# Peptides against a protein of PDB entry 7AE7: the designs that were tried, part 10

Target 1, 321 residues: chain A of PDB entry 7AE7
Amino acid sequence: KVYKDLREFLEVLEQEGQLIRVKEEVNPEPDIAAAGRAAANLGKNQPAVFFEKIKGYKYSVVTNVHGSWQNHALMLGLDKNTSTKDQFYELNRRWDKFPVPPNVVKREAAPCKENVIDKDINLFEILPLYRINEQDGGFYISKASVVTADPEYPDDFNKLNVGTYRIQVKDRDRVGIQALAMHDIAVQLEKAEAENKPLPIAITIGNNPLVTFMASTPVGYNQNEYEFVGALQDGVPMDIVKSDLYDHLYVPAGSEVVLEGHIIPRVRTVEGPFGEFPGSYSGARLQCEVKIDRITHRTNPIFENLYLGIPWTEIDYLMAL

## One batch from the design tools (peptide; made by RFdiffusion4, then SolubleMPNN)

Design b1_p9_2_s1 (from b1_p9_2, 3 letters changed)
Fold by OpenDDE base, seed 3:
Structure b1_p9_2_s1 (fold): chain B 321 residues (1-321), chain A 9 residues (1-9)
Amino acid sequence: as target 1 above (321 residues)
Amino acid sequence: MKEFEPLPL
């Protein structure tokens, strides 16, 4: 099975008994994080948790989408009871199919383009934001696939980067992003900042599960994560669409939310603390700041967010394959 | 450690 978007994957997770649907209204804090911890403590059968109703918000949240070996098997379109050994074998077999170029779809065919916000941008109206950990310095977007390009080679599709970065919400239309020197985004940002230019960015939320997997998997600077998604789909191309603001940035056609904007050159603001692991906060640091200039989103967008905690959590599964 | 009562999942 190949998935076009998060919704097709959530449908399969529900059919396979790997998704719990919470239909009652929950408080954003502490209920979402508490349910994520409870799901992680179920041992071998860690389901995704889908919250239909969140107090003070219009839209839904899903957590723990990659939170088990069963969910990883289903992501690969395998039987949910496929062994970790057989999942690893199949992943390696499919990896050798790289590159599988994506399909570029028209704007009108892309579900992520159903709605547009270009004025009075407020992230809190689109995303049901909550603190993941009680001591977090703010609200985090922890499972975004962030699209950037090389400013020197904007038309080189092999240098288009799709990565996962820690993103703190700073204001209605501002986010902090942790671009560390080991990340491909940091190379691209250095080139933009050398010329005192903004770095174009698209922050994509609620993707095809293999996009999220590849955005968390380090690849070479001249390798495109979308071409690996096609390989991991056993040779079926994924669908991408051009961003609205930038001709050189392509986003997953099925994204629930796309935040388009720019990294402000040579600006650094305080980001954190964030609880990466229980009992260890990364200290507050000066990090990059993104201006959000446009939002596109699906009707009734699902906010996919990562649960972080004591191993084994969703991040440990994403890093273990 | 606040013992959160598990939400009945």
Scores: peptide ipSAE 0.006, ipTM 0.500, DockQ to the pose 0.024
Fold by OpenDDE base, seed 4:
Structure b1_p9_2_s1 (fold): chain B 321 residues (1-321), chain A 9 residues (1-9)
Amino acid sequence: as target 1 above (321 residues)
Amino acid sequence: MKEFEPLPL
């Protein structure tokens, strides 16, 4: 089975008994993080947790989407009881199908374009933001697939990067991003900052689960994650659409939320602390700042976010293969 | 780095 978007995957998770739907209103803190930790602590068959109602917010949250081997099997469109060995075998078999170029769909065919916000941007109106761990220095977007390009080769689709980075919300229209030197985004940012230019960025939230998986999987600088998504879909192309602000940035057509903007050149602001995947807080550091200039989103957007902490959590399953 | 405990339910 191939998924067009997060919603089709959540439907399968629910059908397979791998999603808990919380229908009662929850507090964004501590309830979302507590449920993410509790789901992870089941040790097997860890479900996604879908919160329909969050106090003070309009929209839903889903967490722990990749948080088990069962969910990982279902992501691959396999039986949920497929062994880790057989999942790995199938992953490798499909990996050899790279590249599978994506389909570029028209704007009117892309669900991520259903709604537009181009003024008075307020991330809190679109995303039910919360602290993932009690001592986090702010609200984090932990499961975004971040799209950037090489500013020297903007039309080189092989240099289009889709990565997962730690993102702290800083203001209504601003986020901090951790672009580490080992990540392809840092190479692209260095080129932009050398010329004191903004780096165009699209921060995509709530994707086809294979997009999120590939954004968390390191590939070569001249390899496009979307072409691996098509490979992992057993040769079925994924659907992408042009960003609204940038002709050279392509986003998943089915994204729940797309934050389009730019990394502000040569600006660094305090980010952190944040609870990291080893179960330890990182210190506060100076990190890059993104200005959000446009939002596109699906009607009733689902905020997909990741709980992380003392292993094993969802991030460990995303990085285990 | 400080170790952190998971939030209890």
Scores: peptide ipSAE 0.008, ipTM 0.519, DockQ to the pose 0.042
Fold by OpenDDE base, seed 1:
Structure b1_p9_2_s1 (fold): chain B 321 residues (1-321), chain A 9 residues (1-9)
Amino acid sequence: as target 1 above (321 residues)
Amino acid sequence: MKEFEPLPL
């Protein structure tokens, strides 16, 4: 089984008994984080948790999508009871199929382009934002696949980077992003900042589960994560579409939300604290700031977000293989 | 680092 988008994966999770649907209106805090921790604490067969109604918001949240070995098996299109060993062997077998180039679809064929916001941008109208943990310094986007390119080689598709970074919401149209020196985005940002130029960025939310998996998996600077997604799809290409603002940035065609914008050159603002994957808070730090210039989204967009804390949580499953 | 207490269920 190959998934075009998050929705096809959530459908399979529900069919397999690996999704809890919360139909009652919940409070953004503490209910979403509490349910994410509850799901993680089951120790096995941890389901995704889908919140249909969130007080004060229009749209839904899903969490814990990758939060179990069963969900990981289903992501690979395997039987949910496939052993971790057999999942590892199948992942390695498929990895050897790299590269599998993506299909570039037309804008009109991409579900992520169904709706556009190009003025009066307010992230709170599109994303049901909440604190993932009580002591977080703000609202976090914890499971985005962030697309950037080398500003010196914008047409080199092998240098297109799709990574997962800690993102704090700073304002209606601003986010802080943690670009550490070990990340490929930091190399690309250094080149842009040397010239005092903005770095083009697309922050994609609610993707094909293998895109999210590859965005959390370090690859070489000259390797494209989308070509690994095609390999992990057993040689089936994934669908990508050109971003609206940038000819050189490609986003997953099925993304629930795409935040297009730029990293503001030579600006650093306070971000954090945030509850990290070891179950410890990282302190507040100066981080990069992104201006959001355009949003595209599916009708009734699902905010996929990650609960993290004391292991094992969803992030530990994303990094385990 | 402060130890992170998970929200009570």
Scores: peptide ipSAE 0.010, ipTM 0.578, DockQ to the pose 0.042
Fold by OpenDDE base, seed 2:
Structure b1_p9_2_s1 (fold): chain B 321 residues (1-321), chain A 9 residues (1-9)
Amino acid sequence: as target 1 above (321 residues)
Amino acid sequence: MKEFEPLPL
């Protein structure tokens, strides 16, 4: 089984008894994080948790999508009860199919383009934001696949980076991003900041689960994560679409929400604290600032977010392969 | 060095 988007995967998780649907209205705090912790504590068969209604918000949240070996098997399109050994064997067998180039679809064929917000941007209107941990210094987007390019080689598709970074919401149209020197985004940002130029960015939320997996998996600077997604799909290409603001940035065609903008050059603002793996807070520090200039989204977008806490959490499963 | 504070249990 191959998935075009998050929705096709959530349907399979629900069919396989790996998704809990919460139909009653919940409070953003503490209920979402409390249910994420509870799901992480449900033993070996940790389900995804889908919240249909969040008080004060219009849209839904899903958490713990990668939060078990069963969910991981299903992500690979294997039987739910496939052993971790056989999942590892199959992942390695598929990895050797790299590169599998993605299909570039037309704008009109991409579900992420169904709706556009280009003025009066307010992240709180599109994302049901909540604190993941009680001591978090704000609201985090913790499961985004962030797209950036090399500003010196913007048309080199092999240097297009899709990574997962800690993102704090700072204002209605502003996010802080943790670009560490060991990440490919930091190399690209250094080049832009040397010239005092903005770095173009697309922050994508609610993707095909293999996109999220590859965005959390370190690859070479000249390797494209989308070409590994096609390999992990057993040679079936994934679908991507051109961003609206940038000709050189491509986003997953099925993304629930796409935040298009730029990293502001040579600006650093206070970000954190945040509860990280393995259940420790990183202190507040100066981090990069992103301005959001455009949003595209699916109708009734699902906010996929990660719970972070004491192991074993969803991040442990994303990092264990 | 990332200063990590332990999560309260």
Scores: peptide ipSAE 0.007, ipTM 0.528, DockQ to the pose 0.061

Design b1_p9_2_s2 (from b1_p9_2, 5 letters changed)
Fold by OpenDDE base, seed 4:
Structure b1_p9_2_s2 (fold): chain B 321 residues (1-321), chain A 9 residues (1-9)
Amino acid sequence: as target 1 above (321 residues)
Amino acid sequence: MKSFTPLPL
């Protein structure tokens, strides 16, 4: 099975008994994080948790989507009871199919383009934002696939980076992003900042689960994560669409939300503290700031976000293979 | 590439 988007994957998770649907209105805090932690603590068959109604918000949240070996097997389109060994074998077998170039679809064919916000941007109107852990210094987007390019080689598709980064919401139209020197985004940002230029960025939320997986998987600087997604789809290309603001940035056609904008050159603002994957807090530090200039989104967008804390949590399953 | 430091599994 290949998934076009998050919704097709959530449907399969629900059919396989790997999704809990919460229909009652919940509080964004602490209920979402508490459910993410509780789901992780089941020790086996950890389901996704889908919140249909969140107090003070219009849209839904899903968490723990990758939070088990069963969900990981289903992501690969395997039987949910496929052993970790056989999942690894199949992943490795498919990895050798790289590169599988994506299909570039027309704007009109991309579900992520159903709605546009180009003025009066307010992230809180689109995303049901909450603290992932009680001591977090703000609201985090923890499972975004962030698209950037090399500003010296914007048309080199092999240098297009799709990565997962820690993102704190800073304002209605601004987010902090943790671009560590070891990540491809930091190399690209350094080049932009040398020229005092903005770095174009697309922050994509609620993707095909293999996009989210590959955005969480380190690859070479000259290797495109979308071409690995096609490989992991057993040679079926994924669908991408051109961003609205940038001719050189491509986003998953099925993304629930796309935040298009730029990293502000040479600006650093306080970000954190944040509860990290070992269950320890990182202190507050200066981080990059993104201005959001445009949003595109599906009708009734699903905010996919992960819980993280003391292992094992969803993040550990994303990094285990 | 991901901003989460790999846990040594």
Scores: peptide ipSAE 0.023, ipTM 0.674, DockQ to the pose 0.046
Fold by OpenDDE base, seed 1:
Structure b1_p9_2_s2 (fold): chain B 321 residues (1-321), chain A 9 residues (1-9)
Amino acid sequence: as target 1 above (321 residues)
Amino acid sequence: MKSFTPLPL
């Protein structure tokens, strides 16, 4: 089985008994984080948790989508009871199919383009934002696939980077992003900042589960994560579409939300503290700032976000293979 | 590093 988007994967998770649907209205805090921690604490067969109604918000949240070996097997289109060993074997077998180039679809064929916000941008109107852990210094987007390119080689598709970064919401139209020197985005940002230019960025939320997996998997600077997604789909290309603001940035066609904007050159603002995957808070520090200039989204967008804390949580499953 | 306070289940 291959998935075009998050919704097709959530349907399979629900069919396989690996999704809990919460239909009653919940509070953003502490209920979402509490349920994410509770799901992780089951120790096996950990389901996704889908919240249909969040108090004070219009849209839904899903968490713990990758939060078990069963969900990981289903992501690969395998039987949910496939052993970790056999999942690893199949992943490696498919990895050798790299590169599998994506299909570029027309804007009109991309579900992520159903709605546009180009003025009066307010992230709180689109995303049901909450603190993932009680001591977080703000609201975090923890499971975005962030698209950037090399500003020196914008037409080199092999240098298009799709990565997962810690993102704090800073204002209605601004986010802080953790671009560490070990990340490919930091190389690209250094080139832009040398010229005092903005770095174009697309922050994509609620993707095909293999996109989220590959965005969390380090690859070479001259390797495109979308071409690995096609390999992990056993040779079936994934669908991508051009961003609205940038001809050189491609986003997953099925993304629930796409935040298009730029990293502000030579600006650093306070971000954190944040609860990290070892179960410890990182302190507040200066981080890059992104201005959001445009949003595209599916009708009734699902905010996919992860809970993280003391292992094992969803992030540990994303990093395990 | 500060340890997480467990959220109530």
Scores: peptide ipSAE 0.025, ipTM 0.652, DockQ to the pose 0.042
Fold by OpenDDE base, seed 3:
Structure b1_p9_2_s2 (fold): chain B 321 residues (1-321), chain A 9 residues (1-9)
Amino acid sequence: as target 1 above (321 residues)
Amino acid sequence: MKSFTPLPL
């Protein structure tokens, strides 16, 4: 089984008994984070938790999507009871199929383009934001697949990076991003900042589960994660679409929300604290700042977000194979 | 590459 988007995966999780649907209105705090912690602490068969109604917001939240070995097996399109060993062997067998180039679809065929916001941008109107941990210095987007390119080689698709980064919401149209020197985004940002230029960015939320998996998996600087997604789909290409603002950036066609903008060159602002793996707080630090210039989104977008804390949480499942 | 500290292999 191959999934085009998050919605097809959530349907399979629900059919397999690996998704809890919460239909009653919940408070964004503490209910979402409390449910994320509770789901992580089940020890086995941890389901995704889908919140249909959040007080003060108009859209839904899903958490713990990758939060179990069962969900991980289903992501690979395997039986949910497939052993961790057999999942590992199948993952490695498919990995050797790299590269599998993605399909570039037309804008009109991409669900992520159903709605556009290009003025009066307010992230709080699109994303049901909440604190993941009580002592977090703000609201975090913890499960985004962030698309950037090499500003020296913008047309080199092999240098297109799809990574997961810690993102704090800073304002209605601004986010802080943690770009550490060991990450490919930091290499690309260094090149842009050397010329005092913005780095183009697309922050994608609610993706095909293998996109989220590959965005969490380190690959070579001259390897793009989309070609690994096709490999992990057993040779079926994934669908991507050109971003609205940038000809050189491609986003998953099925993304629930796409935040298009730029990293502001040579600007650093206070970000954090945030509850990190393995349940320790990183102190407040000066981090990069992104201006959001355009949003595209599916109708009734689902905010996929990740709870993290003391192991074993969803983050550990995303990095365990 | 992910910003989360990789588990020590």
Scores: peptide ipSAE 0.028, ipTM 0.710, DockQ to the pose 0.046
Fold by OpenDDE base, seed 2:
Structure b1_p9_2_s2 (fold): chain B 321 residues (1-321), chain A 9 residues (1-9)
Amino acid sequence: as target 1 above (321 residues)
Amino acid sequence: MKSFTPLPL
């Protein structure tokens, strides 16, 4: 089975008994993080946890979407009881199908374009933000697929990077991003900062589970993660759409939320602390800052977020494949 | 690439 979006995957997780739906209103803190920890502590058969109602927020949260080998099997469209060995075999078999170019859909066909916010941007109105760990210095977006391009080669689709980065919410329309020198985004940012130019960025949240998987998987600088998504879909192209602000950035057509903006050149602001894998805190440090200039989102967007803590968490599964 | 782990993959 191939999934167009997060919603189709969550439906399968629920059908397969790999999703817990919390229908009662929860507090964003500590309940979401507590449930994420509890799900991680279930050992082998960790379900996703879907929170329908969060006090003080309009929209839902889902966590632990990739939080088990069963969920990974289902992501690959396999039986949930498929062994880790057979999952790796199938993943490797599909990997050899690279590249599978994505379909570029029209704006009108992309669910991520259903709603637009271009004024008075407030991330707290669109995302049910919470502290993931008790000692976190703020609210984190921990499962975003961040789209950037090479500013020297903006039309080179092979240099389009889709990566997962640590993102702290700094203000209503500002996020801190951890762009480490070993990441493709840092190479692209260095080129932009050399010219004192903004780096265009699209921060995509709540994606097709294979997009999130590939955004977490290291690939070559001249390899597009979307072309691996198509390979991992057994040769079925994924659907992408042009960003609203940038002709050279493409986002998953099914994204729940797309934050479009720019990394401010040569600006660094305090970010952290944050509870990282494997349950250690990275101290506060100066990090890049993103201005959010536009939001597009699905109606009733689902905030997909990652729990980070002591292994085995969802991140361990995303790194183990 | 993920920013969360300085794991040398």
Scores: peptide ipSAE 0.026, ipTM 0.697, DockQ to the pose 0.056

Design b1_p9_2_s3 (from b1_p9_2, 5 letters changed)
Fold by OpenDDE base, seed 5:
Structure b1_p9_2_s3 (fold): chain B 321 residues (1-321), chain A 9 residues (1-9)
Amino acid sequence: as target 1 above (321 residues)
Amino acid sequence: MKSFVPLPL
């Protein structure tokens, strides 16, 4: 089975008994993080946890979507009980299908374009933000697929990077992003900052589970993660759509929320602390700052966010394959 | 690439 979006995957997780739906209103803190920890501790069959109602917010949260080997099997469209060995074998078999170019769909065909916010941007109105761990220095977007391009080669689709980065909410329309020197985004940012130019960025939230998987997987600088998603879909192309602000940035057509903006050149602001894998806090440090200039989103967007803490959690599963 | 990859030393 191939999934077009997060919603189709969540439906399968629910059918397979791999999703807990919390229908009662929860407090964003500490209840979401507490339930994420509880789910991670349920042994080997950790379900996703879907919170329908969060106090003070309009929209839902889902956590632990990749939080088990069963969820990984289902992500690959395999039987829930497929062994980790057989999942790895099938992943490798499909990997050899790279590249599988994505389909560029029209704006009108992309669910991520159902709603637009281009004025009075407030991330708290669109995302049910909460602390993932008690000692976090703020609210984190921990499971975004971040799209950037090479400023020197903006039309080179092979240099289009889709990565997962630590993102702290800083203001209504600002986020901090951790772009480490080892990441492809840091190469692209260095080129932009050399010319004192903004780096265009699209922060995509709530994707097809294979997009999130590939954004979490290291690939070559001249390899596009979307072409690997098509390979992991056994040769079925994924659907992408052009960003609204940038001709050279493409986002998953099915994204729940797309934050379009720019990394501010040569600006660094305090970010952190954050509870990272392996359950240690990183100190506060100076990080890049993104201005959000436009939001597109699905109607009733689902905020997919990762719970991370003491291993073994969702992040461990995402790194183990 | 994940921001959480420990560098292989």
Scores: peptide ipSAE 0.023, ipTM 0.659, DockQ to the pose 0.054
Fold by OpenDDE base, seed 1:
Structure b1_p9_2_s3 (fold): chain B 321 residues (1-321), chain A 9 residues (1-9)
Amino acid sequence: as target 1 above (321 residues)
Amino acid sequence: MKSFVPLPL
């Protein structure tokens, strides 16, 4: 089985008994984090948790999508009871199919383009934002696939980077991003900042689960994560579409939300603290700032976000590979 | 020293 988007994967998770649907209205805090922790604490067969109604918000949240070996097997289109060993064997077998180039679809064929917000941008109107842990210094987008390119080689598709970064909401139209020197985005940002230019960025939320997986998996600077997604789909290309603002940035066609904008050159603002994957808070520090200039989204967009804390949580399953 | 505060269980 191959998935075009998050919704097709959530349907399979629900059919396989790997999704809990919460239909009652919940509070953004503490209910979402409490349920994410409770799901992680099951120790095995940890389900995704889908919140249909969040008090004060219009849209839904899903968490713990990659939060178990069963969900990981289903992501690979395997039987949910496939052993971890056989999942790794199949993953490695498919990895050798790299590269599998993506299909570029037309804008009109991309579900992520169903709706546009190009003025009066307010992230709180599109994302049900909450603190993932009680002591977080703000609201985090923890499971975005962030698309950037080399500003020196914008037409080199092999240098298009799709990565997962810690993102704090800073204002209605601004986010802080953790671009560490070990990340490919930091190389690209250094080139842009040398010229005092903005770095174009697309922050994509609620993707095909293999996109989220590959965005969390380090690859070479001259390797495209989308070509690995096609390999992990056993040779079936994934669908991508051009961003609206940038001809050189491609986003997953099925993304629930796409935040298009730019990293502001030579600006650093306070971000954090945040509850990290080892079960400890990282202190507040200066980080890059992104201005959001355009949003595209699916009708009734699902905010996919990650719960993290003391191992094992969803991030530990994403990093275990 | 990075002050690590443990997350609640």
Scores: peptide ipSAE 0.025, ipTM 0.597, DockQ to the pose 0.058
Fold by OpenDDE base, seed 3:
Structure b1_p9_2_s3 (fold): chain B 321 residues (1-321), chain A 9 residues (1-9)
Amino acid sequence: as target 1 above (321 residues)
Amino acid sequence: MKSFVPLPL
């Protein structure tokens, strides 16, 4: 089984008994984080938790999508009871199929383009934001697949980077991003900042589960994650679409929300604290700032977000494959 | 490395 988007995966999780649907209205705090912690404490069989209604918001949240070995088996299109060993062998067998180039679809065929916001941008109107941990210095987008390119080689698709990064909401149209020197985004940002230029960025939320997996997996600087997604789909290409603002950036066609904008050159603002793995806080630091210039989204977008805390959480499963 | 928190090796 191959999934085009998050929705097709959530349908399979629900059919397999690996998704809890919360139909009653919940408070964004503390209920979402409390449910994330409760799900993490269920041992090896941790379901996704889908919140249909959040008080003060118009859209849904899903968490713990990758939060179990059963969910990982289903992500690979295997039986949910496939052993961790057999999942690892199948993952390695498929990895050797790299590269599998993605399909570039037309804008009209991409679900992520159903709605556009290009003025009066307010992230709180699109994402039901909440604190993941009580002591977090703000609201975090913790499971985004962030798309950037090399500003010296913008047309080199092999240098297109899709990464997961810690993202704090700073304002209605601004986010802080943690770009550490060991990340490919930091190499690309250094090149842009040397020329005092913005770095183009697309922050994608609610993706095909293998996109999220590959965004979390380190690969070579001259390897793009979409070609690994096709390999992990057993040779089936994934669908991507050109971003609205940038001809050189491609986003997953099925993304629930796409935040298009730029990293502001040579600007650093206070970000954090945030509850990290293994349940320690990273202190407040000066981090990069992104201006959001355009949003595209599916109708009734699902905010996929990660719970972080004491192991084993969803992050530990995503890193253990 | 991408920020899924590196497990300490």
Scores: peptide ipSAE 0.023, ipTM 0.705, DockQ to the pose 0.047; fails the geometry check
Fold by OpenDDE base, seed 4:
Structure b1_p9_2_s3 (fold): chain B 321 residues (1-321), chain A 9 residues (1-9)
Amino acid sequence: as target 1 above (321 residues)
Amino acid sequence: MKSFVPLPL
């Protein structure tokens, strides 16, 4: 099975008994984090948790989507009871199919383009934002696939980077991003900042689960994560669409939300503290700031976000292979 | 050294 988007994957998770649907209105805090922790603590068959109604918000949240070996098997389109060994074998077999170039679809064919916000941007109107852990210094987007390019080689598709980074909401139209020196985004940002230029960025939320997996998987600087997604789809290309603001940035056609904007050159603002994957808080530090200039989103967008804490949590499954 | 604070259980 290949998934076009998050919704097709959530449907399969629900059919396979790997999704809990919460239909009652919840409080964004602490209920979402508490459910993420509780789901992780099941020790086996950890389901996704889908919140249909969140107090003070219009849209839904899903968490723990990758939070088990069963969900990981289903992501690969395997039987949910496929052993970790056989999942690894199949992943490795498909990895050798790289590169599988994506299909570039027309704007009108991309579900992520159903709605546009180009003025009066307010992230809180689109995303049901909450603290993932009680001591977090703000609201985090923890499972975004962030698209950037090399500003010296913007048309080199092999240098298009799709990565997962810690993102704190800073304002209605601004987010902090943790671009660590070991990440490809930091190389690209360094080049932009040398020239005092903005770095174009697309922050994509609620993707095909293999996009999210590949965005969390380190690859070479000259390797495109979308071409690995096609490989992991057993040679079926994924669908991408051109961003609205940038001719050189491509986003998953099925993304629930796309935040298009730029990293502000040479600006650093306080970000954190944040509960990290070892089960420890990192202190607050100066980080990059992104201005959001445009949002595109599906009708009734699902905010996919990750709970993390003391291992094992969803992030440990994303990093385990 | 970054001060690590344990996350609550």
Scores: peptide ipSAE 0.018, ipTM 0.598, DockQ to the pose 0.058

